# Designs tried in a protein design run: peptides against a protein of PDB entry 2KNC. Part 40

Target 1, 74 residues: chain A of PDB entry 2KNC
Amino acid sequence: KGPDILVVLLSVMGAILLIGLAALLIWKLLITIHDRKEFAKFEEERARAKWDTANNPLYKEATSTFTNITYRGT

## One batch from the design tools (peptide; made by RFdiffusion4, then SolubleMPNN)

Design b2_p17_8_s1 (from b2_p17_8, 14 letters changed)
Fold by OpenDDE base, seed 3:
Structure b2_p17_8_s1 (fold): chain B 74 residues (1-74), chain A 17 residues (1-17)
Amino acid sequence: as target 1 above (74 residues)
Amino acid sequence: LDELLLLTLLLVLELLR
């Protein structure tokens, strides 16, 4: 009794569909992991850039307090 | 068989979204 040709055809079709679905799942997983790593790196670089802005000697705070050393409250 | 095909197609579309 040769293999049932219908069973062979259905098994090949099912295998192709499963391989296609597995490839799409792997692809989506790789993209999702990549995007999360890139976003985490971007937020870290943005956090560091804020620290560097706080240490920027060109950044003058909008409020300069002048102590008038000549003010003798008499 | 047709419902399983529809479910697999919907799953593929949601994976591609």
Scores: peptide ipSAE 0.023, ipTM 0.531, DockQ to the pose 0.041
Fold by OpenDDE base, seed 1:
Structure b2_p17_8_s1 (fold): chain B 74 residues (1-74), chain A 17 residues (1-17)
Amino acid sequence: as target 1 above (74 residues)
Amino acid sequence: LDELLLLTLLLVLELLR
């Protein structure tokens, strides 16, 4: 008895659907891993940039304390 | 067949989420 033509057709359709779903899963996984690596790098660069913001030579404290040299505390 | 179709539909919906 040859394979039932309906069983062969359904098996081929099922295999194509499973390959399509597997390809979508792999694609989503690759993007998610890429985005996590890129996000981790951006967070590290942002963390380093925040440390540099405390030493930004453009950041002048709005408050300068001047010692009045004319103030002789008697 | 129906259970496999339901499982594939649920998997596609979770992939699209």
Scores: peptide ipSAE 0.023, ipTM 0.545, DockQ to the pose 0.046
Fold by OpenDDE base, seed 5:
Structure b2_p17_8_s1 (fold): chain B 74 residues (1-74), chain A 17 residues (1-17)
Amino acid sequence: as target 1 above (74 residues)
Amino acid sequence: LDELLLLTLLLVLELLR
């Protein structure tokens, strides 16, 4: 029995569709992993910058607390 | 790419047998 031309056509079409879908899934996965790694690095760098600012002896708090010695809380 | 082309060619040859 010669090859069923319909089976050959459907199998080739199915293979092309599966390869195309696999390539799109791999591409999306690579982007998603890249973006998550970059975001995690950014949050780590931001956390480090906060620690460095807290330990900076030149950092003067923008808020000066003045005790009002004349305030008798009634 | 070449392996995928080779696998596709082998699959087509197997389906044509």
Scores: peptide ipSAE 0.032, ipTM 0.595, DockQ to the pose 0.202
Fold by OpenDDE base, seed 2:
Structure b2_p17_8_s1 (fold): chain B 74 residues (1-74), chain A 17 residues (1-17)
Amino acid sequence: as target 1 above (74 residues)
Amino acid sequence: LDELLLLTLLLVLELLR
């Protein structure tokens, strides 16, 4: 029995579809990993900048809390 | 055949989204 031409054609079509799908999944995975790493780095830099601003001696809090020494909490 | 091609195209488009 020679190779079933229909089985060969369907196997080639299936292989092309699987390779195409695998390439798209790899591409999407690489982009998603890249974007997540860049975003994580950006959030770390923003967190560090927020900590630096909180310790900046030029940052005056808009709210000064005065302890009223005469306030006896009754 | 055409429905299977349409389903594969829709699956590819949803994977690209």
Scores: peptide ipSAE 0.023, ipTM 0.537, DockQ to the pose 0.039

Design b2_p17_8_s2 (from b2_p17_8, 14 letters changed)
Fold by OpenDDE base, seed 1:
Formats: C-alpha cells, sequence, structure tokens
Structure b2_p17_8_s2 (fold): chain B 74 residues (1-74), chain A 17 residues (1-17)
C-alpha cells in the first residue's frame, strides 16, 4: 500500500509533538529532582543553623537563678 | 541524540509500509 501522504504528515506531526512533550516532561522531572535535593540540603543547613542558635553563647537567659548561700531555710 | 534518530528512522520505516 503506498504511504497515504495525509497519514504520513499527521504521524510525523504527532511524533514531533510527542517528542517535544516527552522532552518537556523529562526536563521538568530533572528540575523537580534537582530542586528536591537542593531543598533537602537547605533544610539540613537550616536545621544545623537552628542548633547553633540554640547554643548561642551570646544568649543570656533573662532569668538567672542565684542560689543564696546565706539562706539557711530552717 | 542517537536514540531519537533511531526512533525517527523506525517511525519513517513503519510509515513506508
Amino acid sequence: as target 1 above (74 residues)
Amino acid sequence: LDALLLLTLLLVLALLE
């Protein structure tokens, strides 16, 4: 059967569209995987920074408990 | 690139039947 010129044209157009769509999906997937890795790294760095802030030697608690050595509670 | 070229070639061959 000689190739139906219309079928050939439509199939070539369809193939180009499918390849383009597949390329966009792969690109989006790669970006999404990259962004998730970068976000995980950012959250890890933020978690570390929070731990360092919790032990900030410049943070003096507003409440200092003084044990009065002179107070003999009878 | 080569896989896309092969896929396009296979598609063209399938359309020539």
Scores: peptide ipSAE 0.038, ipTM 0.637, DockQ to the pose 0.118
Fold by OpenDDE base, seed 4:
Structure b2_p17_8_s2 (fold): chain B 74 residues (1-74), chain A 17 residues (1-17)
Amino acid sequence: as target 1 above (74 residues)
Amino acid sequence: LDALLLLTLLLVLALLE
């Protein structure tokens, strides 16, 4: 019994579609993993830059409270 | 790549039986 030409055609078409879908899923997965890693790194660098700005040792609060030791309040 | 080529070859052989 020769292979049913219709079964062969449908199976080849199905295989091509499955390979195409698998390739698209792998591609989307790789991009999504790459983008999440890059975004996580960017947010970490931005967080560190905010921490370094908040701890900027050059930002001395302009408010130094000097206790005048000579003020004996009458 | 090689595993995909082997899978496609096995599929073609299985369809020729």
Scores: peptide ipSAE 0.035, ipTM 0.621, DockQ to the pose 0.118
Fold by OpenDDE base, seed 5:
Structure b2_p17_8_s2 (fold): chain B 74 residues (1-74), chain A 17 residues (1-17)
Amino acid sequence: as target 1 above (74 residues)
Amino acid sequence: LDALLLLTLLLVLALLE
C-alpha cells in the first residue's frame, strides 16, 4: 500500500514546523545569553561609575550635616 | 540538532514503508 500522500504531506509540514520552532528556540537562547552578559557588564560599569562619582572629592555632597554643637537650648 | 535530524529521517522512512 503506497504511503498515504496526506500522511507524507502532514509529516513534511510537521518537520518544517519543528525545524522552525527549534531555530526560534536557538535564536532566543543566543539572544538571552548575549543580553545577560551585556546587561551584567552594563550594571557592573554603572555600579563602578556610581562608586567613582561617590568617591570623587568634587562630589562631596555639600550637605555636610553640621550638627550645630551650639544648639545648647537655652 | 543531530538527534532531531535522525528522528525526522526515521519518521520519514517509517512513513515510506
Scores: peptide ipSAE 0.037, ipTM 0.631, DockQ to the pose 0.133
Fold by OpenDDE base, seed 3:
Structure b2_p17_8_s2 (fold): chain B 74 residues (1-74), chain A 17 residues (1-17)
Amino acid sequence: as target 1 above (74 residues)
Amino acid sequence: LDALLLLTLLLVLALLE
């Protein structure tokens, strides 16, 4: 029985779609893993930088709160 | 990539029998 031309066409179309979908899923998975690792590293570096800043005796906060003793809130 | 190409080729051959 010669290959049913319709079955061959549908199988080739299905194979192309499955390969395309698999490639997109692999790509999305790789990006998602990369982004999570990079974000975790960034948050760790940011946490370390905050600790180093807090422990630096030369660090003066850029924000100073001055209590204006003369300001009696009216 | 090559393993997927081989798998797709084998699938196409199996559908042609």
Scores: peptide ipSAE 0.037, ipTM 0.622, DockQ to the pose 0.237

Design b2_p17_8_s3 (from b2_p17_8, 14 letters changed)
Fold by OpenDDE base, seed 5:
Structure b2_p17_8_s3 (fold): chain B 74 residues (1-74), chain A 17 residues (1-17)
Amino acid sequence: as target 1 above (74 residues)
Amino acid sequence: LDALLALTLALVEELLR
């Protein structure tokens, strides 16, 4: 019995789709790993910059808490 | 690479048999 041309065509199409899907999954995985490493580094640098600013002796807090000593809550 | 090539050839032979 000769090869079923439909089976051959569907198998080739299926193989191309599977290779394409595998390539997309690998690509997405690589990007996701890269982005997580870069984001973790960025958040660490941002956290460090915030700590360094808080310990800077030239940093004046923009928010002064005034305790209004004249506020007698009636 | 050779194992993937052998697998693809075996699949083609099975499909063309």
Scores: peptide ipSAE 0.036, ipTM 0.626, DockQ to the pose 0.134
Fold by OpenDDE base, seed 3:
Structure b2_p17_8_s3 (fold): chain B 74 residues (1-74), chain A 17 residues (1-17)
Amino acid sequence: as target 1 above (74 residues)
Amino acid sequence: LDALLALTLALVEELLR
């Protein structure tokens, strides 16, 4: 039985779509793993920086809360 | 790329057999 040209065409189209979808899934997975590792590293560096800052006796907090005694909230 | 091309050619050959 000669190849059914419609079956061949649909199978090739299906294969191309599946390869494209697989490539997108792999790409998304790699990005998601990369971003999670980078975020975890960033949070670790931030936690270390906060701890180092808290133990530095020369650290003066950059945030000063001034109560404006003249501000009567309307 | 070549491995994907070889796989696609083998699939086409199997469908045309």
Scores: peptide ipSAE 0.051, ipTM 0.663, DockQ to the pose 0.159
Fold by OpenDDE base, seed 1:
Structure b2_p17_8_s3 (fold): chain B 74 residues (1-74), chain A 17 residues (1-17)
Amino acid sequence: as target 1 above (74 residues)
Amino acid sequence: LDALLALTLALVEELLR
């Protein structure tokens, strides 16, 4: 059977499309892994900044707890 | 790269045979 030119053309087109799709999937996977690593670093830095802010002697808590000395709870 | 090229050429040759 001579080469079916249509089958050859469709197979080559299909192979190119599959390679292109595979490359896009690999690219998306690499970006997703990169972004997760960067986000984890950002959350770690933000956590450290929260600890530094909590120890800032200039930070006055907005909530003052007043012990009402006149409250005799029965 | 060369192995992928060789594989693609072999596939084309098999389809043309």
Scores: peptide ipSAE 0.046, ipTM 0.657, DockQ to the pose 0.145
Fold by OpenDDE base, seed 4:
Structure b2_p17_8_s3 (fold): chain B 74 residues (1-74), chain A 17 residues (1-17)
Amino acid sequence: as target 1 above (74 residues)
Amino acid sequence: LDALLALTLALVEELLR
């Protein structure tokens, strides 16, 4: 019984499509994992830079409390 | 690589049998 030429053609076409889809899914997964790691690192560095800014002696609180020593409450 | 090549050849042989 010779191979069913139609079955061979459909199986080869299906295999090529599945390999192509698998390669695209792997590629998209790798990029997505890479981008999430890079973004997480960037947000951590940005958070650290904000903490360093909060401890910066140039950061004066905009709110200063002045005690008026001349206020005699009536 | 060689195991993937062997698997693809075995699949082609089974399809052509």
Scores: peptide ipSAE 0.038, ipTM 0.631, DockQ to the pose 0.141

Design b2_p17_8_s4 (from b2_p17_8, 14 letters changed)
Fold by OpenDDE base, seed 5:
Parts: sequence; C-alpha cells; structure tokens
Structure b2_p17_8_s4 (fold): chain B 74 residues (1-74), chain A 17 residues (1-17)
Amino acid sequence: as target 1 above (74 residues)
Amino acid sequence: LLELLLATLLLVQELLS
C-alpha cells in the first residue's frame, strides 16, 4: 500500500508541534531556574542588609516597648 | 541522540513505505 498522504501530513504537523512545545518547555524551565537562583540571591542580600541595619549603632528602633511601671492593673 | 535519530529514521521509513 502506498503511503497515506493524510497520515504523513498529520505526522509531520504533529512532529513540528511537539518539537515546538518541547522547545518552549525547555526555554521556560531554563528561565525559571535562572529566575529562582537570582531571586534566592536577592533575598539573601536583603536578609543580610536587614541584619547589618539591626547591628548598626546609628539605628534607632522605630518601635519602643515601654512597660508602664505605674500601671497597677486596676 | 543517535538512538533518537535512528528511531525517527525508522519511523519515517515506516510512514513512507
């Protein structure tokens, strides 16, 4: 039986679509890995900056907790 | 990659036979 032209056509179209989809998935995977590494680095730098600020002798806490020693709980 | 190439060539040959 000669090649079914419809089967050949659909198989070629399917192969092109699958290759395109695979390329998009690989691309998305690569950028997602890249972005997560960059974001992790950014969060580490941000965490370090907060620690450095907390240890800065010029830093004054924005919130002060005062215990009112005169409050007798009446 | 070589096995994939061989598999694709065999598949194409089967589809074209």
Scores: peptide ipSAE 0.044, ipTM 0.656, DockQ to the pose 0.113
Fold by OpenDDE base, seed 1:
Structure b2_p17_8_s4 (fold): chain B 74 residues (1-74), chain A 17 residues (1-17)
Amino acid sequence: as target 1 above (74 residues)
Amino acid sequence: LLELLLATLLLVQELLS
């Protein structure tokens, strides 16, 4: 039986659609993985910057406790 | 990837036979 021209045409159309869909899924997956890695790196750098600030001897807490020596608690 | 390429070529040959 010679190739059914309709089967060949539908198969070629289906293959093109599947390849296009697969390429879009791979592209979206790569971008999503890249963005998550970059975001994770950004959050890690932000966490490190907070730790470095906490351990920085030049960092003075904005909250200063002053003992009022005149307050006798009467 | 090479196996997928070979499988697609065999499938195209089967459809054209």
Scores: peptide ipSAE 0.046, ipTM 0.661, DockQ to the pose 0.188
Fold by OpenDDE base, seed 3:
Structure b2_p17_8_s4 (fold): chain B 74 residues (1-74), chain A 17 residues (1-17)
Amino acid sequence: as target 1 above (74 residues)
Amino acid sequence: LLELLLATLLLVQELLS
């Protein structure tokens, strides 16, 4: 007896759905790994830039604190 | 995931045989 046509149709539909879900999981996994690597690289580059700035004898902090002597807080 | 794909392919082949 050949396979039941209904069983074949349901199996094909199930296979297509499972392949689609597997492809989405692989895609999500690849993106997640990529984003984590890119973020780690960005944080490393930022840490190096901060270190280079701290060791630059010509670096002056961009922030200066001005005490407004005339401000009496009224 | 590859094992799941292989298992699904084997199941489809068994149902089609």
Scores: peptide ipSAE 0.061, ipTM 0.680, DockQ to the pose 0.286
Fold by OpenDDE base, seed 2:
Structure b2_p17_8_s4 (fold): chain B 74 residues (1-74), chain A 17 residues (1-17)
Amino acid sequence: as target 1 above (74 residues)
Amino acid sequence: LLELLLATLLLVQELLS
């Protein structure tokens, strides 16, 4: 039997839709992975900057802890 | 990719036969 034009058209439409959807999914996946990696790097850099601040000799904690020598814990 | 291409070609041949 010759090709059913309707079957061919529907098949082509389906293939285009599947390719388009696959491309969008791959794109979204790549962006999501990229964003997660960039965010992880940003948080690592931020954590490192916090450690550097803690080791800064000019950094004085706003909180002063005084040991109450008269406190006898019950 | 080559298998997908081959599968696509076979499908096209089946649809056109």
Scores: peptide ipSAE 0.048, ipTM 0.663, DockQ to the pose 0.119

## One batch from the design tools (peptide; made by RFdiffusion4, then SolubleMPNN)

Design b2_p18_1_s1 (from b2_p18_1, 17 letters changed)
Fold by OpenDDE base, seed 2:
Structure b2_p18_1_s1 (fold): chain B 74 residues (1-74), chain A 18 residues (1-18)
Amino acid sequence: as target 1 above (74 residues)
Amino acid sequence: LLEELLREALQKLLELIS
């Protein structure tokens, strides 16, 4: 069969575009998975830090809540 | 799987060129 040069060129161009798109999708997927794992670790560490703070007998709340009994909202 | 896909792609390219 004599090759149709136009069909060959279009097929090669299409293949290059598909490979490029696939590479971008794989790259984005890898980054997204990496970021999600790091974020999950961060949230675990944050949760652990809150537990440590709650169980620390030396921890004293720096904030005090006062109810203004004179404020009537009028 | 990747080798099979590559083999199929090469085969299709050869069929197009022949």
Scores: peptide ipSAE 0.046, ipTM 0.655, DockQ to the pose 0.051
Fold by OpenDDE base, seed 3:
Structure b2_p18_1_s1 (fold): chain B 74 residues (1-74), chain A 18 residues (1-18)
Amino acid sequence: as target 1 above (74 residues)
Amino acid sequence: LLEELLREALQKLLELIS
């Protein structure tokens, strides 16, 4: 039976579209995994930096609390 | 799994062309 040229063309077109879609999905997946790993490392480093600052005797908070001794609120 | 699916797809394509 001679190949149905229309069936062959449609199958090839479908295969190309599926391969293209699969490639885009794989690309997006790889980027998403990469970005999540980088973000996780960044959050870990930020958490570590917070602990290091808490233990640093040279660290002073930017905020200071002052009590007005002359305030006699009625 | 992916290799099997690819082989099956290629076989179906060859059957369509033959």
Scores: peptide ipSAE 0.049, ipTM 0.661, DockQ to the pose 0.051
Fold by OpenDDE base, seed 1:
Structure b2_p18_1_s1 (fold): chain B 74 residues (1-74), chain A 18 residues (1-18)
Amino acid sequence: as target 1 above (74 residues)
Amino acid sequence: LLEELLREALQKLLELIS
């Protein structure tokens, strides 16, 4: 049976569309995995920076608590 | 599963083209 030219053309078009869709899905998957790894690294670096600030003896808090000795609650 | 689906799809294509 000779190939139906329309069936061959539709099959080739379908294959191209499926390859394109598969490439987009693989690309999205790779980006998602990369972004999760990069985000985890940034959160680790941020956690380390917070720890380093807490242990830095030169760190002075921006907020200071002052006790007003004149205030007797009257 | 994907390889089986691919083989079945290729077989169906060969049956349509032959």
Scores: peptide ipSAE 0.045, ipTM 0.639, DockQ to the pose 0.054
Fold by OpenDDE base, seed 5:
Structure b2_p18_1_s1 (fold): chain B 74 residues (1-74), chain A 18 residues (1-18)
Amino acid sequence: as target 1 above (74 residues)
Amino acid sequence: LLEELLREALQKLLELIS
């Protein structure tokens, strides 16, 4: 029996789609792992920068709290 | 396991084309 041309075409299309989907899933997984590692490094550097700022005697806080002297709390 | 699955897939494809 000669190959059913329609079945062969659909099988090739299905194989290409499955390979494409698998490649996208692997790519997304690799990016997600990479991004999590990079984000963890970023958060560590940010935590270190905050710690260094807290220990710097020359640091002035960017936020100034002004107490309203006219507020009587009523 | 992967080699067996690949062989089975190739055999099914060959049976489909023959």
Scores: peptide ipSAE 0.039, ipTM 0.629, DockQ to the pose 0.056

Design b2_p18_1_s2 (from b2_p18_1, 16 letters changed)
Fold by OpenDDE base, seed 3:
Structure b2_p18_1_s2 (fold): chain B 74 residues (1-74), chain A 18 residues (1-18)
Amino acid sequence: as target 1 above (74 residues)
Amino acid sequence: DELERLLLALKLLEELIA
């Protein structure tokens, strides 16, 4: 009995669809991994920049506290 | 197990096409 041509066609179509879906999933996975690595690197660089700012002698906080030692409370 | 599943799928496909 020759192969049922309809079964062969449906199996080939199914295989193509599965390969296409798998390729899309792999592509999405690769992008997601790439973006997470880039984001992690960005957060590390940002954390480092914060440390560099803390050690910069030219950095002054926007707020400063002054204690008035001449204030005698009544 | 995954390789065995692939080999089984290929054999079933071969038997379906032959």
Scores: peptide ipSAE 0.031, ipTM 0.605, DockQ to the pose 0.055
Fold by OpenDDE base, seed 5:
Structure b2_p18_1_s2 (fold): chain B 74 residues (1-74), chain A 18 residues (1-18)
Amino acid sequence: as target 1 above (74 residues)
Amino acid sequence: DELERLLLALKLLEELIA
């Protein structure tokens, strides 16, 4: 009694699909880890640049808040 | 090594289908 030829065909197809899916998941995982590390470095550099700007005695803030004391909000 | 594994897998598949 040979195995059901349909079972063999479906098992081979299933194995190929599982290998392909596993490869895609590994690839996506590697990219996601890489991108998160790069983004974390970018945010750290951006944070450092803000601190360096705040410590520069020649830096004038571009944003000034004027409170209009005469504005009575109705 | 990989070719031998593929040939072995093919042989096992042949033995399974026969």
Scores: peptide ipSAE 0.033, ipTM 0.634, DockQ to the pose 0.057
Fold by OpenDDE base, seed 2:
Structure b2_p18_1_s2 (fold): chain B 74 residues (1-74), chain A 18 residues (1-18)
Amino acid sequence: as target 1 above (74 residues)
Amino acid sequence: DELERLLLALKLLEELIA
């Protein structure tokens, strides 16, 4: 039985498609891992900036507590 | 290891085509 040229062509085409799909999946996976690491770093930097703001002696709370002398709490 | 897997895959493909 001579090599079924159709089987050879379909196998080569299938292999190319599988390699292409695998490359796209690996690429997407790498990007997703990269983006998650970058987002985690951004949230850590944001958390540090929030701590630095809380420790900043120049941070005056925008909420001025006015003791309303007329407020008779129940 | 990867080269051996590629050679094995090529050999299996050759066996499928033969």
Scores: peptide ipSAE 0.035, ipTM 0.636, DockQ to the pose 0.051
Fold by OpenDDE base, seed 1:
Structure b2_p18_1_s2 (fold): chain B 74 residues (1-74), chain A 18 residues (1-18)
Amino acid sequence: as target 1 above (74 residues)
Amino acid sequence: DELERLLLALKLLEELIA
């Protein structure tokens, strides 16, 4: 049975669309994985920077708690 | 495997064109 030219055209168009969609899905997946890894690294570096600030001997807290030894609750 | 899927897709396309 001779090839239906319409079926051939639609199959080729469908294949091109599926390849294009697959390429976009792979691209989005790669970006999403990359962004999650980069974000995890950024949060680790930020957590480390916060820790380094807490251990900085030049850092003085703006708020100090003092126990008043003369305060007997009258 | 990806190669087997490609060969199957080519065979199905050949059957569709034939």
Scores: peptide ipSAE 0.035, ipTM 0.634, DockQ to the pose 0.055

Design b2_p18_1_s3 (from b2_p18_1, 16 letters changed)
Fold by OpenDDE base, seed 3:
Structure b2_p18_1_s3 (fold): chain B 74 residues (1-74), chain A 18 residues (1-18)
Amino acid sequence: as target 1 above (74 residues)
Amino acid sequence: EELLELLLALLLLLLEVL
């Protein structure tokens, strides 16, 4: 007895649907991995830019501490 | 974006051939 033609048709349709679903899942996974890598790079560059701002010789802190050496605390 | 459109177009083409 050959396989029932209905079983063959349903198995082919099911295989196509599974391939389509797998392709969408792979696509979503690739995008999610790409976006996470790009975001991680952006946060690293932003962290480096903060370090460069801290070492910028043009950045004067608004607060300067002067030690008054003439203040004899009584 | 373009690859998603290509995947959608391929899926539609497959549904027309079945």
Scores: peptide ipSAE 0.041, ipTM 0.647, DockQ to the pose 0.025
Fold by OpenDDE base, seed 5:
Structure b2_p18_1_s3 (fold): chain B 74 residues (1-74), chain A 18 residues (1-18)
Amino acid sequence: as target 1 above (74 residues)
Amino acid sequence: EELLELLLALLLLLLEVL
């Protein structure tokens, strides 16, 4: 008795579906990893830009906090 | 995104023909 023609057809259909789904999942995974890496890089560059602004030797804070040690708040 | 939609559409078309 040869392999049931129906079993062969269903196995071929199932294989094509699995290959298609695997390709879609791999593609979606690659995009998701790419986008997360790009976003992480953007947040790192934004963090560095804040640090560079804070360490700018030309930036004098317009507010000097003078703690008056002689101010006894009554 | 568009390439994923095209691949999904192709997969659905293959399912309809099969």
Scores: peptide ipSAE 0.044, ipTM 0.670, DockQ to the pose 0.024
Fold by OpenDDE base, seed 1:
Structure b2_p18_1_s3 (fold): chain B 74 residues (1-74), chain A 18 residues (1-18)
Amino acid sequence: as target 1 above (74 residues)
Amino acid sequence: EELLELLLALLLLLLEVL
């Protein structure tokens, strides 16, 4: 007995739905991996920029501590 | 995350029906 025409039609429809759903899952997985890598890179660059700002030889702290040599505490 | 789990659950359900 050949496959019933209804079984063939339902199997083809099911295969199309499975391919479409698999493509959406792969697409979402690729985006999620991309976004996590890009975010990790952005946070690394931001962390590096913060460290580079702390080591910037042109950065003068607005506060300088001078020891007053003439301050004899009474 | 929930949408991926829902899509995966739907995929498994479609595989069980086929």
Scores: peptide ipSAE 0.055, ipTM 0.682, DockQ to the pose 0.026
Fold by OpenDDE base, seed 4:
Structure b2_p18_1_s3 (fold): chain B 74 residues (1-74), chain A 18 residues (1-18)
Amino acid sequence: as target 1 above (74 residues)
Amino acid sequence: EELLELLLALLLLLLEVL
């Protein structure tokens, strides 16, 4: 008995849909992995920039400690 | 996230029909 033409057509249509869905899932997975890696780099660079801001010679800390040389603690 | 779940659900449904 030859393959029923209807079964062949439905199997080909199903295979095309599966390939299309698989391609979309792979594409979304690649984007999600890319975005997570880029975000992790951005947070590392931002963390490093906070450390470099502490070492920036133009950054004056908002807190100045003044030692009053005239204050003899009684 | 929901779009991935929907695509996965559609994939599972298609595999059940096949």
Scores: peptide ipSAE 0.048, ipTM 0.675, DockQ to the pose 0.025

